# Designs tried in a protein design run: peptides against a protein of PDB entry 3C66. Part 118

Target 1, 189 residues: chain A of PDB entry 3C66
Amino acid sequence: KSWANLFEKNDFFFRYKFYLEITAYTRGSDEQHLKWSGLVESKVRLLVMKLEVLAGIKIAHPFTKPFESSYCCPTEDDYEMIQDKYGSHKTETALNALKLVTDENKEEESIKDAPKAYLSTMYIGLDFNIENKKEKVDIHIPCTEFVNLCRSFNEDYGDHKVFNLALRFVKGYDLPDEVFDENEKRPSK

## One batch from the design tools (peptide; made by RFdiffusion4, then SolubleMPNN)

Design b2_p23_2_s2 (from b2_p23_2, 8 letters changed)
Fold by OpenDDE base, seed 2:
Structure b2_p23_2_s2 (fold): chain B 189 residues (1-189), chain A 23 residues (1-23)
Amino acid sequence: as target 1 above (189 residues)
Amino acid sequence: EEEVSGYILAPGVVKEEPFTAIL
């Protein structure tokens, strides 16, 4: 398939063995999240550029669209749990303990005014240069730079009770269910 | 100095440790 086709959801989440998940979390208003996630998303290109120049990375290919979700998040512990459990198929079932906000339920009295945690997740498919087995690819450097760039943009984003940013390295078979359609089979190990 | 923290959650290639950067 052409490089351009790899931006399509249809095969993107099957193309790579490894993915970097970039999730912007907000426990606050939708407006706060829109600003925060929008900022994070706007900087993903810079992260990709930094990843691409690493000798051990053959390809860093972003998926162009974020995945959006929100949960009723009554407590700070719930917010921490979301951040801990989200982004992996292995752990995401823990999120079932929380009420997922949907278009169908968002106007319910118990949900409408409840505290929310908003999530926006960007994905980068990664292909490594296997021939350079000796080169330890340290993606912490560009990732740290990315987080710092996002967090430093506004002092408000330093409030970890509200705004969080997590990067998760995930194998294709452990991608969250959200990236697959109902008719798609999860990649095997 | 402003401390900025983030998380890289990765089994294997990336250390599963929160990081803090001082700006």
Scores: peptide ipSAE 0.032, ipTM 0.605, DockQ to the pose 0.067
Fold by OpenDDE base, seed 4:
Structure b2_p23_2_s2 (fold): chain B 189 residues (1-189), chain A 23 residues (1-23)
Amino acid sequence: as target 1 above (189 residues)
Amino acid sequence: EEEVSGYILAPGVVKEEPFTAIL
């Protein structure tokens, strides 16, 4: 199986049972988010390398393009809610309480100057080595190292009021709606 | 036998137990 075939969107989000979501959050300016998300995205390959060398992981395959979204985020509580609810189909409906910024509404007076939370999400598909043995795989260490790497890159990225980084383990059937086209059926349990 | 438990690593903290796959 060529790696090239794995980078097609239509196959990627159906190919794996498990995914690691890496989301860079910014409550601030678009410029701040571009720098922060760009840094995070540039380091994802290092996380992939760390995951691939774990004995229990057969494949850690990154989807090459980030998913971008932004919400009007008037309060810190809203920002915390976004970080808590985003990234799972089960919980993402809670985000409907916030105004999603779109190309159609971004110039509206109530949205244009409003505080915003920006989200950039990278996905890694995970395949595990079962090999007919009971094995415990814990990816906590590489994930923590990744977060520390990103956070320590610049002093500004230590400000959790502005910059945040979350990693979420998600099953294929619980992936956010954003990864599927309208004509695609969500994977079943 | 395959059992997988997940976790969420929130900003600066782990909200749940570390991700563990029992294979």
Scores: peptide ipSAE 0.029, ipTM 0.643, DockQ to the pose 0.537
Fold by OpenDDE base, seed 5:
Structure b2_p23_2_s2 (fold): chain B 189 residues (1-189), chain A 23 residues (1-23)
Amino acid sequence: as target 1 above (189 residues)
Amino acid sequence: EEEVSGYILAPGVVKEEPFTAIL
């Protein structure tokens, strides 16, 4: 398969053992989220470039499509819970306690005007150099720089009650269910 | 100086602790 084919869903979520998830969170309006997530998404390639030059990283390959979801989020505690539990198959079942907003239910009166948390998630597939297995690869620096770049872009993004940005390192077998089709089997350990 | 914060979640090559950076 050509490198171009890796930007399509196809086998992207089966190709790597490790993934970096970048999630932009917004507890506010859809307009606020569109601006925030759009900014984050526009900077992902810069993060990829910084990851690729690390000696311990063989490949850092972004998936081109963001994953979008939103939940009814009546409290700040719910918003914190979403940020804690989202992005891992191990923990995502906790989100079942919240109402997922769908195209089918978004016009219901109880959902339409309810406070919402919006999520946009980008994925980067990671392949590490085997020779460096004994060396700890630290991606904290480029990730920190990325977060700083996004949050400093506009003063409004400093409001953590509304805007948040999280990066999660995830093994392939622990990817969220959203990345797999109903007929696809999750990678094993 | 502007203080910004973020989260790196889950164990591994990424530190799980929330972080604050000063720009």
Scores: peptide ipSAE 0.024, ipTM 0.597, DockQ to the pose 0.067; fails the geometry check
Fold by OpenDDE base, seed 1:
Structure b2_p23_2_s2 (fold): chain B 189 residues (1-189), chain A 23 residues (1-23)
Amino acid sequence: as target 1 above (189 residues)
Amino acid sequence: EEEVSGYILAPGVVKEEPFTAIL
């Protein structure tokens, strides 16, 4: 059966115990981010393929659409903070110190011309094969290869002051709030 | 008990142990 037949989009963030989060960060223009995030998103299928062939992984299922957000980011320290705190429910409250850019506020004078950090996040649900008695599954190699693939595509993407790429391995109960609707209950431990 | 570790920030900085699921 195809991935599309496994579950509806609404169940994706409840289906797995573990998720791999892939976030493309850009501190620059929206045009820069569109190119960078588009590249990263275009390569996710290759990462999925590499994950699926690992003996300890039963399923690696990507969510079809990225989650988008942007923040006013006046300093490099703010940019580092975003990269450190984003992607976990445990730490994401730190982002409240920054101004979230929305359709309602993007034309405000204090926001329109402010430096911004753009975020695009892709999610992969992971189901592990417990029956194979492998006590540990290490996905470091395919993740590293993915980072190298994205960073090497264009020399400009080597500028870590502008472009960054993070992969975070998280449990379902620690997914960011953005993946749940307001009426949905977060998965329990 | 299931444990998860791993976080990579490009260009390849690992802030935690390699991506590992302990089943």
Scores: peptide ipSAE 0.033, ipTM 0.639, DockQ to the pose 0.616

Design b2_p23_2_s3 (from b2_p23_2, 8 letters changed)
Fold by OpenDDE base, seed 2:
Structure b2_p23_2_s3 (fold): chain B 189 residues (1-189), chain A 23 residues (1-23)
Amino acid sequence: as target 1 above (189 residues)
Amino acid sequence: EVEVSGFIRAPGVEISEPFTVTL
């Protein structure tokens, strides 16, 4: 498939067996999240570049559009739960315990002024060099560099009660439901 | 502090569990 086709949602989330999810979390204001997620998104290309040069990685292909969601998040425990459960199909059902903020409900009195957790998720499809001899790819290096780059940009981003950043390695069959349309069948194992 | 865990083995891609990078 052409590079252009791989930027289409439908093809992208079926093209690879493995994905790296990059999620920026903010328990605070929409403005705080916009700044934080915008920063993270601006650095994703640097992570891609670092991944692409690893011998074991044939392709690191970013999906260019973030997935956005927000939840009413009354407690720190709820925020920890979101970070633990989000990003995997097998665990994301736990998020149903929280109120999803939507365009339809965001102006409701019980939601409008409630504490919220905002999520912005970027995806990188990964293709590996399977024809090479057995190799261990240390993904800690580029991932750590990426996290450090983001968190060191502003001292405020060191406040883990507000700002968090997670990278998750996910198999295609375990991608969150958000990446698939209703007419699309989830990839099988 | 940042926590990073996981690695990939190829060919026949294997990933150590858990793979997580946390701010």
Scores: peptide ipSAE 0.041, ipTM 0.609, DockQ to the pose 0.054
Fold by OpenDDE base, seed 3:
Structure b2_p23_2_s3 (fold): chain B 189 residues (1-189), chain A 23 residues (1-23)
Amino acid sequence: as target 1 above (189 residues)
Amino acid sequence: EVEVSGFIRAPGVEISEPFTVTL
C-alpha cells in the first residue's frame, strides 16, 4: 500500500471532517530538523495502519507531503507558544507575534543567523463509523505507541528543549490556513 | 513522559475529552 500519490492537496483538506495533525518541532539547526522530521514522517504509515484497524475508524488516509514552516524563535517561551498555538485556525493568529521565515526574507541579516524553530506537519484524514451508537474509539494507544517509537529512536530526541512532537485532533473547519490556497475557502462548521 | 488522551464517541463524532499527544 502506497500513499505517495493517494491524494491531491485541494481534495484532501475538503474530503474529511476530522484530521489528525502530526507536527515535528525543532528549535535548533536545519540539519537537526531534517533528521528529526524525516524520522517522524517515515513512521506515519505505521500510525495509519494502527488507526485503520480501530473499529470506530472507517478511513485513515495520510496526506503524504509535509507542510514546512519556520519561525524566528529567540526564547524558550516563544518555542512553547509555537507548540501551543500552531495547528488550529482559531489560535494560529498568535503566531503573528513571531517572524515567519520565508524565501524572501531568509537572507536578511536579522533572520539568517537568528535562532529558529522548524515545523514539519503531516495530516491524516479521518472518517468515523458513526452509525453505531455504542461505539467508542480510543486513540490513546496508537498515538502513544507512535510517539514512543519516534522518541526512542535516538537519545537526542529526548531533549525537549530542541525536539518535540505533537499530535492534534482537529476539525476540518479549524485546519490551519497553510493547508488552503489563497483562492480556497475553508470548510464550514 | 508522554501524555495522550482522547475518545471519540458515536452517534456523531463526539470528543469526550480533549485529544493531545505531547512528547
Scores: peptide ipSAE 0.036, ipTM 0.615, DockQ to the pose 0.053
Fold by OpenDDE base, seed 1:
Structure b2_p23_2_s3 (fold): chain B 189 residues (1-189), chain A 23 residues (1-23)
Amino acid sequence: as target 1 above (189 residues)
Amino acid sequence: EVEVSGFIRAPGVEISEPFTVTL
C-alpha cells in the first residue's frame, strides 16, 4: 500500500493501533495561536525522524493537517480542564461544559469578546516492531527534545498561562471524536 | 507486551510514567 493513502483521513485513523497526539494550546489571541501552533507544526517532522530511529518503532507516520478547535475560556481553571480532558475519547465529554466556538456563533456578543483557548493538534501514527525483543520503548527523549525545541524558540512560550504544549500517547479506539466523520465507526479495542 | 511512555506537558515538562501496551 502506498504511503500516499495514509495522508487521507479515511485510512489514517484506522491504520494504527497507537497514536501520538501533539497539541498546541493558546489562551490569548488568534494571532498568538497562529504563531505558536505554526511553530509547533513546523517541527513535527523532526520528532518523526527521531521516533523512527528508535529500535521498538517500526514506523512513525504524521497526518498532514492539524485539527483546529477553540473554546470560550473564562478562567485559568477552564484552561487547565481543557488541557486535561482534550485528546481522549474517555475524557473529552467534559469539554461539553464549555462553549465551542464555531463559524456560526463566533460573532455573537457573548462569544466575540470572550477569552478563548485555541487548540491545534497534530497526529502521528505509530507501528511498533514486535519482533524486536525490546520489551520497553521509551519515547521520552525524542519528545523532550521536541518540547525543548518548540518552547525555546521564543521566551514568551514559557508562559504557561498563555502557551502550552502537550504530547499524548493514545490508543486508536480512544482517539477524539474530531478525527472521525459522523458516519465512521470508531475502532474497536 | 511493550512498555511505552505516555504523556508529556510543557513548558513545565510533566512526563507520565511508562505503561504497558499489548501489541
Scores: peptide ipSAE 0.036, ipTM 0.683, DockQ to the pose 0.434
Fold by OpenDDE base, seed 5:
Structure b2_p23_2_s3 (fold): chain B 189 residues (1-189), chain A 23 residues (1-23)
Amino acid sequence: as target 1 above (189 residues)
Amino acid sequence: EVEVSGFIRAPGVEISEPFTVTL
């Protein structure tokens, strides 16, 4: 398959053993989230470039489309829980305690005007050069630079009660359910 | 505070610790 095919969902989430998840969180308006997530998304390519030059990384391939979700989020504790539990199959079941906003329910009176947490998640597939026999690959620097770049872009993004950003390293078998279709089998360990 | 942690170790790819970068 051509490299172009890796930008389609097709087999992207089966192609790699490891993924870096980048999630932009907003507890506020959809307009606030659109601006924040759009900024984060616009900077992902810079992170990819920084990852690709690391000696231990063979491939860093971004998935082209973000995954969008939103939850009713009445409290700050709920917002913290979302950030803690989202992004891993092992922990995402805890989010079932919150109301997921869908196209079917978004106009319900109890949901329409409720406080919400918005999530936009981007994925980078990672392949490593195991033959280099390096003891470790450190992704701390490029990840820190990316976070700082996004956070410092606008003073408003310093308000952690509203805007947050998380990067999570995940194995393919622990990817969130959202990346798989109903008929797709989750990768095994 | 921004927290960044996580190393990938060889041989094979093993994650030393689950890592999260938090804004």
Scores: peptide ipSAE 0.037, ipTM 0.618, DockQ to the pose 0.053

Design b2_p23_2_s4 (from b2_p23_2, 9 letters changed)
Fold by OpenDDE base, seed 5:
Structure b2_p23_2_s4 (fold): chain B 189 residues (1-189), chain A 23 residues (1-23)
Amino acid sequence: as target 1 above (189 residues)
Amino acid sequence: EVEVSGYIRAPGVVVSEPFTITL
């Protein structure tokens, strides 16, 4: 198969045991989110490069397409809850308490003008070097540098009430439901 | 077994404890 096929959804979420999730959050307008998420997405390749040079990392492979979602988010507490619960199959059911915005409901009067939280999520598949007998692989440094790079790009992105950025390390069996098609079985533990 | 750390929310804030993975 060609190199291009490695970036297709096909088996990406079954290929690795571990993933790094990068989620850009915006509680504001869709225009604000487009700018913020676009910036974050444009910097993911830099993070990949920093991860690849770590001795414990064999492969850091980015998925090419972001996953997009949005929720009605009437309060700051709701926004904090979204950031806490999103990105793990174990916790994502808590998001059912919020109204998911869809193409089918986005024009409803109760949703159209409601405050919203927008989410854009990028995934990096990770494979580790077992032979190096390293007891610890710490991805905190490159991840922190990445966050600081994104946040410092524009002064507006320092407003945590509007713009947020989270990085989550997750096992393949705990990936959010959104990455799997209806006919795909979630990887086993 | 390898210990992995790296869940961050907000600038420079780690929100999860390091965990051990079996490869």
Scores: peptide ipSAE 0.063, ipTM 0.713, DockQ to the pose 0.368
Fold by OpenDDE base, seed 3:
Structure b2_p23_2_s4 (fold): chain B 189 residues (1-189), chain A 23 residues (1-23)
Amino acid sequence: as target 1 above (189 residues)
Amino acid sequence: EVEVSGYIRAPGVVVSEPFTITL
């Protein structure tokens, strides 16, 4: 397939065995999240570049569109729970305990003024050079550098009570439901 | 063999486990 075809949602999330999820979290205002997530998104290409130069990485292909969601998040514990549970099909059901903010409910008085956690998630499909058993690739290094880059960009982003950034390695069969259409079946193990 | 999601299992790829970075 052409690279253009990989940007089709229903193809991209079936194309790779492994994915790196990059999620920007904000417990604050929409404006704060727009700035934070925008920054993170703008730096993803740098992470891709760092991954691509690793000998063990055959392909690091970003999905160009972020996935956006927000939850009513009344407590710090809820915020921690979101960060812990989001990004895996195995654990994402825990998020059902929180109120998902939607276009349909965002204007409700109980939701409109409620504390919120905003999430923006970018995905990178990973293909590894499996043939080279002698060379070990540590993708943790470029990932850590990426996080440090984002966090150090502005002093405000050091406030973990408001801004957080997580990178999660997941297999295709454990991708969150958000990446699949209702009529699509997730990849099998 | 129990396959653990979130852990790297690609041959030749080494990361700290579990591979979740939250900073």
Scores: peptide ipSAE 0.031, ipTM 0.638, DockQ to the pose 0.095
Fold by OpenDDE base, seed 1:
Structure b2_p23_2_s4 (fold): chain B 189 residues (1-189), chain A 23 residues (1-23)
Amino acid sequence: as target 1 above (189 residues)
Amino acid sequence: EVEVSGYIRAPGVVVSEPFTITL
């Protein structure tokens, strides 16, 4: 039975108290991003499998659809800012300082040929074992293996000026706005 | 309470620092 059949899309971001966000960043061409993000997405299942076998984790459930966004990114500092601020409702408003690329504006002269940062984000819902006596859950090893698996696929992915990978833990109430419809109420604390 | 950690100290990789989960 597929994970996609376990929960409806509209309930996924309300189901769990905690989420792991996996974001592939590319400051370069669309083609570069498609290759990089596609690779990262293809490896998420392996990370899920490694997380599920940890004693403190009851469920690690991936959301099947990636979330896509892109920004005009004229400087390296802007690229660092995107990586720092993206993925949390508390900090994502800082991204308003950058121009979001949309289907409506992508052909504008100021945007079409501008340097861009592309983002593709996968989400994993996490449920923890409340009856487990283990006081600490360390996911360092699974995450390291995942990062190594992605980065080692192509030597070009070692260029941190172009390709980056972020894993962020967030609470349900601090998920980015992108995961909710405008008519949906954000989860409470 | 359960403490969750997953911080990776490597260039080009951003991972959340350890945090405490209240069950």
Scores: peptide ipSAE 0.036, ipTM 0.701, DockQ to the pose 0.295
Fold by OpenDDE base, seed 2:
Structure b2_p23_2_s4 (fold): chain B 189 residues (1-189), chain A 23 residues (1-23)
Amino acid sequence: as target 1 above (189 residues)
Amino acid sequence: EVEVSGYIRAPGVVVSEPFTITL
């Protein structure tokens, strides 16, 4: 398939065994999140470039559309829980303890002015050079550089009580439910 | 800030440990 075809959802989340999830978190206003997530999203291509040049990586392919969600987040503990549990099918059910903000409920009085955590998640599919000599691929370095790049852009982004950024290495079978349509079967191990 | 470092070994793509960077 062409590069362009892989930017479509289609079979993107079935194509790779491994994915890198990049999630921008904001416990604050949607305006704050828009700025933060927008910055993170704008830098993803730089991370892709850094990943692609690693000898052990055959392909680092971004799914360029972010996944957006927001939760009522009344406490800092809830915010920590979101960051801990989000991004894995194994743990995401814990998020059911929080109220998901939707277009249908966002105007409810109990939700409208409630503290919220906003999430924007980008995905990179990873294909590795399995035919090459045995090598160690350290994607931690590019990822750390990426985080530092994002965090250093504005002093406000140093406030971890508000702004957070997580990169999670995830196997295809453990991708969050959000990436699959109702009629799609989750990849098996 | 939490860094759980890991690496992938190829061929055979072995993840030594799952990694997450949370900053």
Scores: peptide ipSAE 0.036, ipTM 0.601, DockQ to the pose 0.054; fails the geometry check

Design b2_p23_3_s1 (from b2_p23_3, 8 letters changed)
Fold by OpenDDE base, seed 3:
Structure b2_p23_3_s1 (fold): chain B 189 residues (1-189), chain A 23 residues (1-23)
Amino acid sequence: as target 1 above (189 residues)
Amino acid sequence: ESTSETIYFNPQRGINNKFEITL
């Protein structure tokens, strides 16, 4: 990556107090995941546009690149666990029970032919119009419409055993470790 | 400062909680 790309990444995950994570999951082939995640990524701008028009949202800024990961996922329960635990620093340690697929281990016999869950995660930095304490911003409708839009593109994307799409609202101090470089300190509360 | 903790939303799995952020 160019030095410019490193600086842009580092500033993004420190710039906002709040983030919306969008994760596309696939328990299947890399080809299936590429199609699914590519579709989801192509629709993120529509979600941003729907969020920006909400009176309580001042800024909805998408990060330009997805984060990619994959795990050995032998069971449906493991796939549900991945979806439940991924995307929060508080819960991501539960994923250590699964084998992370890396460039170094992907050719190992125990990993190469194993069932896998693929993850592509996009981030939206959020800033809110806060005038008073305890203001509420309801993003349920835009997020529901986004999920329905992605899943309605192909009948296969309705199969939650293979394809999933989740959104997670998190605070900056609870972002997953993947967004920070090894030399970066996680934001404090 | 937002009082909302992490909110997880996965409507296809029935995790369709109100996606309301309290600030």
Scores: peptide ipSAE 0.569, ipTM 0.920, DockQ to the pose 0.844; fails the geometry check
Fold by OpenDDE base, seed 2:
Structure b2_p23_3_s1 (fold): chain B 189 residues (1-189), chain A 23 residues (1-23)
Amino acid sequence: as target 1 above (189 residues)
Amino acid sequence: ESTSETIYFNPQRGINNKFEITL
């Protein structure tokens, strides 16, 4: 399979059994989010490099493009809910309680001036060296270092009321609906 | 042991779970 096919959306989310999701959250302006998410995105390759050297990880392959979404986020509780529920098919339905901002509705008066949470999500496909009898792979250190690297870049990124960064390990069958086209069937268990 | 389900990691919110994947 060509290297190019690794970055095609349609193949990427079916290729791996496991994914690491990296989501940058911003409850603030689009400009704030652009800076924050851009920083996070710029560092994902460093995380990949740290994951690839782990003996339990055979492949860590980043998807090239972030997934972007935004929600009307009037409360801190809504912002926490977004962080808790986003990134898993099992939980993402909870986000239906929030108004998704779309190109069609963004100019509506009730949405235009509303507080928003912005999300940028990067995906890393994971393949593990299962044959090496490693029943467990610890990615805590690389992930912690990554979060610290991103958050230490600017003091403002320490404000968890505005800027958040989460990582989620997810199985391919539990990927968010956003990664699949309407004609694509979600991977089975 | 069953393969790890979803593991969520958000250390800034105190969700500093051990990010250990069971295969």
Scores: peptide ipSAE 0.576, ipTM 0.917, DockQ to the pose 0.764
Fold by OpenDDE base, seed 4:
Structure b2_p23_3_s1 (fold): chain B 189 residues (1-189), chain A 23 residues (1-23)
Amino acid sequence: as target 1 above (189 residues)
Amino acid sequence: ESTSETIYFNPQRGINNKFEITL
């Protein structure tokens, strides 16, 4: 039984204290993003496998579905801002300065032809083998290897102006609002 | 309980900081 089918969405984002967010960013076409995000998503299982073998990690469970969003992204600075602010409840409100593309507005003339940043975010729930409250788990190596693997797959993915990949370690109470349904209460600290 | 702050890993930004998750 694949781990994938074991967690309903509703329980997944409440089950862990810690999450690793993997976000593929594309400032370009939807086709470019589809290729890039699809590649990243296809490699997440490899990252999970590398995380699971770390002595300090008890469980690394991927959420099976990506979260998709897109913003009007007129400038490179906007694209940097998106990458900086996205993925944390504490900072995501800064994204309100940008126009979120929705099914309701995507056909608007001002949005349809606008430069866009596309985001696909995968989540890994993490449980740690905390024998001692001060144990440090270094996930840098597997995360770096993952990024390098994705970036090296195609030369085009080396263009940081177009394609980006971020891994964010977050606490459950600081997950973006997108992971919760409107009626769900955010986990407390 | 891990007091670790949110760690953002972006290889472009030179945040090659060791993701030391202090648990």
Scores: peptide ipSAE 0.028, ipTM 0.652, DockQ to the pose 0.810; fails the geometry check
Fold by OpenDDE base, seed 5:
Structure b2_p23_3_s1 (fold): chain B 189 residues (1-189), chain A 23 residues (1-23)
Amino acid sequence: as target 1 above (189 residues)
Amino acid sequence: ESTSETIYFNPQRGINNKFEITL
């Protein structure tokens, strides 16, 4: 990683108190995932534009690169567990029950031929207009429209057994470990 | 009131949580 790329990453995940995570999931082939995640990633800018015009949102800043991960995923229950637990430091320890696919192990016969779940995650840093201590920001409509937009591009993306798309609102202290380097401390509460 | 905790939204799986953020 260039020093500039490390700096941009590190500054981004410390810059905001709040983040929106967009994760594309595929339980299938790498080729299926590449098409699905590429579509989702291409539409993130449209979601950002819809978030930026909300009165309660001051800034919606997308991170430039997806985070990629994959797990051996032998069952549908494992695939649901991945979707439920991924994207929060509080819950991600449950993923330790699954085999993470890495560059070091991907050529092992037991991993190479195993069913896999692929994940591509985009991050949006959020800054809010806080006028009053009890302000609520409703992002339900923009997020629903975004999911529907992505799923409508191909009939195959309607199959929730293969393709999924989830959004997660998290605080900076609850970001997944994947966004920090080994020498970085996660933000405090 | 405390700021919203983690909100998970996956409408394809029927996880249609209210995506309202309390600050």
Scores: peptide ipSAE 0.587, ipTM 0.919, DockQ to the pose 0.811

